Peptides against a protein of PDB entry 3ZOQ. Designs and how they scored, part 52

Target 1, 223 residues: chain A of PDB entry 3ZOQ
Amino acid sequence: QLLQDSWWNQLKEEFEKPYYQELREMLKREYAEQTIYPDSRDIFNALHYTSYDDVKVVILGQDPYHGPGQAQGLSFSVKPGVKQPPSLKNIFLELQQDIGCSIPNHGSLVSWAKQGVLLLNTVLTVRRGQANSHKGKGWERLTDRIIDVLSERERPVIFILWGRHAQMKKERIDTSKHFIIESTHPSPFSARNGFFGSRPFSRANAYLEKMGEAPIDWCIKDL

## One batch from the design tools (peptide; made by RFdiffusion4, then SolubleMPNN)

Design b2_p14_6_s1 (from b2_p14_6, 5 letters changed)
Fold by OpenDDE base, seed 2:
Structure b2_p14_6_s1 (fold): chain B 223 residues (1-223), chain A 14 residues (1-14)
Amino acid sequence: as target 1 above (223 residues)
Amino acid sequence: MKELEEALAEDGAV
C-alpha cells in the first residue's frame, strides 16, 4: 500500500536521514532471519488508513503484539478471528461503560482508523515472542516526527495518552491547539487505577463536536 | 514507507 500523499509531504525528509536508512537495513535483516510482526506490508497501516489531513484522534501504543497473526499495524488492534488481548478487552469494557457500545466479537479497530483515529505505535515492529525487541532502533525518531507534524498542524487533534509511555509524548504536543485525554493504561495491571471510568470516547467526541467536526462512531459491528 | 514495505517484500521477507 502506498503512503498517502499527505503523510509523504510531512515525512519525506525523515526517510532520507541516516537513522531511517539504518532502521531499514536492520529491518531487512530481521525479517529475513527472524519472525517479525506485523507483516512487512502492514507496518505502516496506521498511516495508510488515516491520512495526515484526516487525523482527528491519535491513540498511542508502544509496540505491536508479538504473537502469531495478532498485529495488523494498528495500536491495540488485532486481526479478525484473533482472540482479544487483555488490554483490548478492557478498552471495549470502557467503551461499553462510556457510550453503551456492545463488545464486538473481534478485535479489529480498522473502523476507527477509517474515521480518522490514528492508531499509532511508537515502535512499529517486533520479534515473535519478544516484546520491545525493536525498541531504540529508530522507530521512535520517526514516530516522534509523526507526533511533531500533527502538533504543528493548525487543525486541532485529540491525543489519547494511556499510561506513562504514551504520556511522555505530551511534551511534543502544543496544548494551546490540541486536546489531550490522559489516563492509566488499559492493561489489567493498571486499568483499575484510572483507565476505567476515564471515558475517553465520549470526551473525544465532545471535543470533536466543539470543533464542528463529525464525532467518531466508536461502536464496532460484529463480523 | 511504501519503499520500505516494497523493499521488504522484494527481499522475500513477506
Scores: peptide ipSAE 0.140, ipTM 0.764, DockQ to the pose 0.025; fails the geometry check
Fold by OpenDDE base, seed 3:
Structure b2_p14_6_s1 (fold): chain B 223 residues (1-223), chain A 14 residues (1-14)
Amino acid sequence: as target 1 above (223 residues)
Amino acid sequence: MKELEEALAEDGAV
């Protein structure tokens, strides 16, 4: 089954709902009238790289980076050649401290996505220079459904929930089946209050091993 | 998913 087919089977009903049609029409106007990120072809990259059945880990973000060339359709990820944002730098610092990985010379997390790490933002688009500009426009309803269908899945998932916004989604997750790793956000404003030393990467792999699953190779090679 | 991305691309979205 194609990666697209597995998500289509889970989400096809959402795409027929009025809220999603309204969202689509809004996005058409936004992309025509404003600079919107990511590229329209990259909006669903998280679902393109990680099929419904292949999801092992979920990392929730809020909305895409709003600077030129940054957003890649994956939470926290930036395109190669783009300066690593502060939160991403802190993610790599924790990765180094947790499991000894080197700091990569780029910010692309595509290698995680290809291994079953769903890098999902709750809002999938943003206006240039305007953080949260597409909040409350319908994306949250779709991404809540993505969380719901993963929660309903028999095969366990690991949810990494950094900060209060992501942690608000915990109520949608069946903790009898799924594992949750919670800490403060990797942002410079919160990282020292619990993100650093939280060891989410080794903890995720420990759960995967207990489930008889292959661990994630979290170490990112230089380009 | 792909349908939306294609539709937005056809509408001249970057």
Scores: peptide ipSAE 0.073, ipTM 0.751, DockQ to the pose 0.026; fails the geometry check
Fold by OpenDDE base, seed 4:
Structure b2_p14_6_s1 (fold): chain B 223 residues (1-223), chain A 14 residues (1-14)
Amino acid sequence: as target 1 above (223 residues)
Amino acid sequence: MKELEEALAEDGAV
């Protein structure tokens, strides 16, 4: 599954670096010996659905959901038929309050990805039931490069940074070119402290309109 | 394993 040519041109040098080769060898062992999420073919789904040139908005997550059938290679997103995780439920509550969208009967954000919303986790794999199990194994270096090459892009990007982990990436973003939307995380533990009422969806579309770009249709249809 | 190797090999081919 080839990355789109636009991402390859930006990331090809990373894939040749020792850290990525070590990560790859680690992942081969992990997928052979452990239950790892997402499916190996879904690891780069964020890059598959949203080309480098088509990125309009970035939403950063930490690592994939670690339960069966949940992760699909997109931050915060779950496969159809999967119960919406608490953070995702809060995302949809904010979406409803912000722009009036109905809460969908599923948790797939693929429709956002196809419109130019890069749903990127900083770590792209996880062991079943073990949150952050692949932290510090090389993914962060690759995903930092993804942020860097987007920051270097002339065409502006909107970065939505929910919570401290995502906000730590702000130092890598050229705020003279790019827009940042920050709030607390949508997690039930933090959502009432600033995520609710942050209106990230309308704010993102307002920036897109200012740039002369088509807004995102954030409303998700039922399946 | 082959599917993973193919998927991970595709990372470096794109």
Scores: peptide ipSAE 0.032, ipTM 0.686, DockQ to the pose 0.024; fails the geometry check
Fold by OpenDDE base, seed 1:
Structure b2_p14_6_s1 (fold): chain B 223 residues (1-223), chain A 14 residues (1-14)
Amino acid sequence: as target 1 above (223 residues)
Amino acid sequence: MKELEEALAEDGAV
């Protein structure tokens, strides 16, 4: 189905631009000739689960997981039955320490997406086993526009920016209106340098409460 | 978005 009407209204002009048409043609070739992740039907899951108007929180990722069955079209999320990647394990460790949630037996973040957490990667596709293989192909221009239209939205948004790559998007965010939560990345290489103890979940909910909005139920139930 | 997903499906990519 079309993007929820709210996203279509914000992004329709992008889909008519040459860069997106070139990206589309590239993706047709890639999916025909290569193993590409996520499944083509899952590419826009972040926008499918969270409408433009329902966005409360944005969590930026880089690109999808490039292993079989992992990518779910949501940043950091993996399909049920898939082993939790190291960064996701650290996210759940911080979640437990921050607000006392149990570590779930799966890695699906769909419950966050359904509550208004936009789990957006800056690049939405990847070749199997080839991290960043679709970098610089047009996705960044579209996802920059997603950030821009959210920044322009009257109703405030909370942006959670883990690591330098996500933090580079801060220049596109009206910080007079929107809230930013920054730390090091949840990766094992950086998590102990500021991600652990950053308490992004309780901080996000504290901002939502100040805005008169319902907090996110960050706790994920076992499947 | 839907158009891309539909186009990729129509082209037998999935």
Scores: peptide ipSAE 0.122, ipTM 0.761, DockQ to the pose 0.025; fails the geometry check

Design b2_p14_6_s2 (from b2_p14_6, 7 letters changed)
Fold by OpenDDE base, seed 4:
Structure b2_p14_6_s2 (fold): chain B 223 residues (1-223), chain A 14 residues (1-14)
Amino acid sequence: as target 1 above (223 residues)
Amino acid sequence: MEELKKQLEEDGAV
């Protein structure tokens, strides 16, 4: 499927580059020979739910969940009916402590994406049971370009950078125009070292209000 | 929940 016109205008040149053609051919083989996540139709869900012009907030992930039925093309998000992964549980704990939202009975963050929260992984595919299996295959070059074109946008963006991997992208962000919210990763291994109490949701909304934009309704309804 | 799953399947096309 064609990307939304706003993203297509920003990324069309990337799709013609050799690296992306090589990535595409690799993915064709991978999806034919291996179990790859997310579904091939869901790879660009972050861009489908959140147009280039509608991006208010970016939340960077590394790569998709590698278990059956989990990944839905959105960073940290899982399909309804899927058990919430530990990092996502911690995200909802921080959400509850930050702004008083109830913990939802599902892990879908689609409601955030539809409000302008770009839930972008730096690598957009993974082999079943093999974390980072598609690292260094070309996705990082495309997703770096996504960060670059957002950084070049005149309308400010809020980047939420959890953990070192996401924070390494800060060098690509024009901090004279855009806002950065940094903390440790929501993973159980790091959440107690600064993620808990970081209040990224209220801080993001405070920036949006200062910009004269509508805040995000971060609270997720039960299904 | 089921309606949202269906919407995700319909909206999630690359």
Scores: peptide ipSAE 0.019, ipTM 0.466, DockQ to the pose 0.033
Fold by OpenDDE base, seed 2:
Structure b2_p14_6_s2 (fold): chain B 223 residues (1-223), chain A 14 residues (1-14)
Amino acid sequence: as target 1 above (223 residues)
Amino acid sequence: MEELKKQLEEDGAV
C-alpha cells in the first residue's frame, strides 16, 4: 500500500526485504481463500491517519478484532455502528474517570489518530473468528521497525503500553528521549489489576505540555 | 510457565 511520504522514507527498505514479500504473498492467499480483517485497504490506516512526523503518542495493540465489521486498521478502535468491545468499554471508563470525558455512542478512535495518536497493532491482519491467526508471519518485524524509527526520532514520543505484550516492546524504546506509560491491559481479565486508575490520558497530556506541545483532546464526540 | 501463558492470553483479549 502507498504510505505517506514521512512513513515511506522510514519504512521503504522493509518493503524490499524477503520477509515482507513473503508476508505479502501469504496475505494475497489469505484474502483470496479466507475472510480476513480489516479490509485490505484499511491495513495501514494507523500510518495513514498519523504521519511519522505527527506522532505524539503511540498506543500498542496486539492484533485486529476478528468479528464482522469491527476492525478499521486502528488498535482498539471499531467502525461506527459497531458495539464497543469489552476492552474499549474499559478504555472509555478510564477516560471518563481520568479526565471527565463522556462515554461516546460509538467506538471509533479516528479523532485520536488525527491528532497524532498512532493506534498501532503489532499484527495488522487476522482471520475471521481466529485471534492471532497471523501471528509470526512477518507483521511483527515491520511493526518493530515502526517502533525503532520512532525511538530513533529526536522529537519525543509517549508510548502507552497496556499489558505484557506491549510492554515487551519497551526494550526497543530509548527512554532517555521518550516517555512510557505502563499498566495492565484494559481487558476485563486484567483491567482491575492496574489499568483502572492508571490515568494514561492525563499523564500523556502532562508529558506533551512539558514538551511544549498541544495536548490531545481525548474526548470523543457522539456521531 | 502456565500462569504466564494465561496472563498473556488475558492481556491479548480484545
Scores: peptide ipSAE 0.028, ipTM 0.606, DockQ to the pose 0.147
Fold by OpenDDE base, seed 5:
Structure b2_p14_6_s2 (fold): chain B 223 residues (1-223), chain A 14 residues (1-14)
Amino acid sequence: as target 1 above (223 residues)
Amino acid sequence: MEELKKQLEEDGAV
């Protein structure tokens, strides 16, 4: 996929590196031989919807949903008409409790992405039914670079780090410039251990206001 | 808690 925005200037050198060429060749084989999610055209949707300069908030996920029609190239997001996955349901429950938003009738987070919420997975592809099947294949190096270039940006970013996997990226973030919101993962296995009541949405908006930026409209309208 | 976190990583929590 060709990036035609401010991300290209930040990432163009990565795409020429051997690791990414190897990743690309792997992906070509995978998409030809296996059912891979998301659609190949949607792999970089997070970067397409949210330019480097427009990033206000980052929400890190691990890898895409591995069920049919689910993955949208955005962390935690699902295409309209797809049943909301458990973690996403919990995200919306927290959203409701945090700032009073209604639970939307769909799971698309595109409205967040369009407002500067980078919905980034650390691994951007997955085999059908095989979570983490593309772990350690090169995506993490690219997505680490995405975190790095955001960390290097002068304009502050808010990183929302749910669960240990995302929190492991904290070492790459200059906390003298950027804000971190941490809690347990929204997964049913962990949500009651700190995600619920963490109020990441109001906290993010409070930081944005302190920086003189417009807050995110986190409320998602029904389709 | 740490064990749960590891399991979430292994399961590919999304």
Scores: peptide ipSAE 0.027, ipTM 0.656, DockQ to the pose 0.204
Fold by OpenDDE base, seed 3:
Formats: C-alpha cells, structure tokens, sequence
Structure b2_p14_6_s2 (fold): chain B 223 residues (1-223), chain A 14 residues (1-14)
C-alpha cells in the first residue's frame, strides 16, 4: 500500500533536521552491526496503516518488542504466529470484559490500525534482547512531533495513555480539542492497579459517537 | 511518506 501523503506533509520538515539525519546514520550502523527490530521496512508501519487524516485514536507504547519475529512496527502488536506477550494478553482480557470481544488466536492489531488507531511507540527501534537500547537517540523528538501535529489538528483525536511513560506526553495534547483516556499500564505489574476495569475501548467509542464518527470495531477475528 | 520511503530506500538505510 502506498503511504498516504498526509503524514509526509506533516513530518517532511523533521526528516531534514540534523537530529533525524544523526538518528538515520545511527540506525544504519545498528542494522548493519546488530540485530535490530522491527525489520527496517516495518519501522513506520503505524504511519503506513493509519494516515494523518484517518487517525481517530492513538495508543502510545514505549519501544518495540525485542524478541525474534515479534515487532511489526505497531505498539503492543505482534506478528501472527507469535505468542501474545503478557501486556497484550491483558489488553485482550480488558477488551473482552469491556465490550465482550473474544480473545483472538493471534496478537496482530493491524485491524485496529486500518480503522484509524495509531499504534505508536515513542521509540521505533530496539536491539535484540535489549529493551530501551535506542532510547534517547532521536526517535522521541520525531514521535513528539507526531503527537504535536495531531494535537494541532482541528478534528479531535482520542489519546489512550497507559502508564506513566505515555502519560508524560499529556502536556503536549490540547485537551480543549482532544480526549484523553488514562489508566495504569496493561503490564502484569500494574494492570490490577487500574488498567482492568478502565474500559478504554467502550470509552473511546463513546467519544467517537459524540463526534459523529464511526466507532472502532475493536473485536479481532481469528486467522 | 512515499518520498521518505524512497529516500530511505535509496540511501540503503533505516
């Protein structure tokens, strides 16, 4: 699928900035010398599946899964055939409890992305087995700009902010135009402290309906 | 994004 030009129009200036050129050169070295995830062609899958104009909901993650075959360029999502990580399992448990969806037999969230759910990590690459290894290398500046241009958009967006890391981005969001859904992180270490029962899916759809927009079909079909 | 993708592909990068 051709990337819609809408993100290019919003981000083209960032790609010309020194920080992004430095990030690019770093990534060239990393992909040459290390095993990096996701595949280099999948880094921008979140922007590929969800154009700037089509964004209805944003779900922020930290960085990609660092195991083989897991990351597919979408926050919390894993490629079909990959065991669902603990946080993703909890997301599906909340989905089931919130709106009655069945637990899918895979972990791909591509169906959400195609409906306007921007599944964005703040850091878009990681070394194999080394969580946060690409933190502070320039991705955060680009992804902050992604949040900023969405915040500046007239058409409202719903931001789902799970845990403290995502919630730190709240200061960049114009809450006079946009909606925020906050809870603890779906991680097993935090899910029982507020993620479970937070009902982010039904709440997001309730906001979409108030805006006169079609709700998200959050239920994921088996493959 | 296509232009970026092309540029990234041309540079053999990312």
Amino acid sequence: as target 1 above (223 residues)
Amino acid sequence: MEELKKQLEEDGAV
Scores: peptide ipSAE 0.021, ipTM 0.678, DockQ to the pose 0.021

Design b2_p14_6_s3 (from b2_p14_6, 6 letters changed)
Fold by OpenDDE base, seed 1:
Structure b2_p14_6_s3 (fold): chain B 223 residues (1-223), chain A 14 residues (1-14)
Amino acid sequence: as target 1 above (223 residues)
Amino acid sequence: MKELEEQLKEDGAV
């Protein structure tokens, strides 16, 4: 499926670079020889659902869920019918406490993506049962470029940076134009140390309103 | 393999 024209214009040069060609050849082997997540058609779902021009908010993740049927090509999101992972459960708990949304009966964040929330992992693929197995293979260079071209955009973006890994990307963001929302990660290991009560959803909407933009409807309907 | 290659080509990831 073709990237949105706005993303193609921003990223076309990356796809011609040697690092990406090497990544592509690696991925061909990996998908042929091993079980890789997400499905190959879902790798760029974050860019498919949210065009470059439509990005209002960015939520950074690390790499996809590595269990069967989980990864959807969107950070923190899982396919409908899949049990919500612990971090996602905590995201919904914070959503409920922040703005009063009900906990949805599924884990799909596609409704956020369609509203301009770029749900970007820094690494876009993973081997089954092997977290970070595709770290350092070229994805980080592409996803850094995605952050860079958003940082260069005149129209402001809100970056939600949960945990140290995401916060390391702050150096690439022009904070004179763009807004940063930082807290600890929603993981059970860190959520009680600052994620809970951080109110990222209401804060993001407050910035959008200040910019004269429509807020995100963060509440997710049941399926 | 073929499906991935086709998908990546369609996405401009040639």
Scores: peptide ipSAE 0.036, ipTM 0.719, DockQ to the pose 0.024; fails the geometry check
Fold by OpenDDE base, seed 2:
Structure b2_p14_6_s3 (fold): chain B 223 residues (1-223), chain A 14 residues (1-14)
Amino acid sequence: as target 1 above (223 residues)
Amino acid sequence: MKELEEQLKEDGAV
């Protein structure tokens, strides 16, 4: 799958840098020697579904789910037919309480991505059963650049930053142009400390309406 | 990225 032309124009210089070449060589070894998620064709799905120009909202994750068949290259999202992970279940609980959406029978967030919700992990690959196994290998530099070029964009973006890891990226965001929605992480370990009741979906739509943009249809249809 | 992704596919890489 090819990245959108708008992303290529923003990121082409990164792919020529030594850090990315080293990352690429690392990934070649990892995919050859280990079970790596997501599928290599799905690594950039967040950028494939949401062009640079079409980004309305950014939701930052850390790294992909590390179980079989789960990760699909979108933060918090799982492939259809996969059991919803605990954090995703809590996201749907908050969605229901915030704007009245039914809990879907699947965990795919592709419908959000297609509407301009960039579902970006800061690290885009992981070894099976080994959370954060690809941390500090170069992905963070690329994904920081993704945040930077969005921050530099004239058209405002809404950044949803759940938990401390995502919130550390706030320093890269021009808050004179862009909107930030912060809370604790949807994880069962933190959701009751501020994620529940944070109403990120209605708040994001309120900002979009203020900008004269169409709101996101956050409600997900059953498959 | 299009060119890179094409190159990665050709290389059998990511």
Scores: peptide ipSAE 0.027, ipTM 0.701, DockQ to the pose 0.021; fails the geometry check
Fold by OpenDDE base, seed 3:
Structure b2_p14_6_s3 (fold): chain B 223 residues (1-223), chain A 14 residues (1-14)
Amino acid sequence: as target 1 above (223 residues)
Amino acid sequence: MKELEEQLKEDGAV
């Protein structure tokens, strides 16, 4: 699917910049020489599922899952039929405790994306088995611009920032217009230090209701 | 992003 015109209008200038052209040339080599995730057609799935105007909530991740068949271009999300990664399992545990949703039999967050939850990684590609292998190659500049144009938007956005990496982006967010929900990361190494009990889903919906917007149906149906 | 995606498709890239 082609990116919606709303994102094109916000990002078109970035794609003409030298850094993005260099990133593109790097990615051409990487996809030719290495196993890269996600599939090249899925890199921008977060923007495909959630237009600039439709963004209600942003959930920031670091980089894609680096195992076979996992990454689908959405932060924390995995393709149906893939075992839920530990962080995603903890997300669903918090979802259940927060608002009573059942644990889904799959790990796809596409239903959130379709409702206006931008599931954005700061780095959009990774080499198989090599976490952060595409860090510092240009993705962060593009994804910073995505955060910036959302911050500049008049219609408020809710940013869910799990862990220090995501929280470093807080300086780019106009907190006079936008809402931030912060906690420790859902990783097993940090979840018990504040992620569990943080209730990000009910808090996000409370902000949406206050703004006169429809809440997110966070509950995910089985496939 | 039709123009970019079209360009990316044409170039066989990304």
Scores: peptide ipSAE 0.034, ipTM 0.737, DockQ to the pose 0.021; fails the geometry check
Fold by OpenDDE base, seed 4:
Structure b2_p14_6_s3 (fold): chain B 223 residues (1-223), chain A 14 residues (1-14)
Amino acid sequence: as target 1 above (223 residues)
Amino acid sequence: MKELEEQLKEDGAV
């Protein structure tokens, strides 16, 4: 499936750079020799579901879930039928407390992506059972460019930055144009230190309304 | 490998 034309126009120069060619060759070897997640067709799902022009909100993750059938190319999201990971459960708990949504019976965030929520990991692949195994291999340079071109966009974006790793990207965001929502990470290790009660969903919608944009329907229907 | 190459080519990620 082709990248949306709007993303291609923003990123085409990156794909010609040596770092990306090296990343591509690495990924070819990794997918041939190891079990890599997500499926190769799902690597760019965040860009497929949310065009450059349609981005309203960005939620940054680190790297994909490294268990079987979990990762679907969207940060924090899991395929239907997969048990919700602890961080995702906490996201849904905050969603319920923030805006009254029911906790869905699945973990797919595709409905958010289709509404303009870019669910971007900074690293887009991982080896099975080996968190951060593809860190420092070139993905961060591409995903930094994704943040940069969104920061350069005239139409404002809302960046939701959970935890220190995501917050380190704040230096790349023009805060004169774009809005930042920061809290601790939804992980069980950090959620009670500021994620719970941060109300990122209502705050994001409040910014969208101020901009004259349609709010996100954050409530996820059961499947 | 083949699926990755096809996807990357389709996406322009040559």
Scores: peptide ipSAE 0.028, ipTM 0.694, DockQ to the pose 0.024

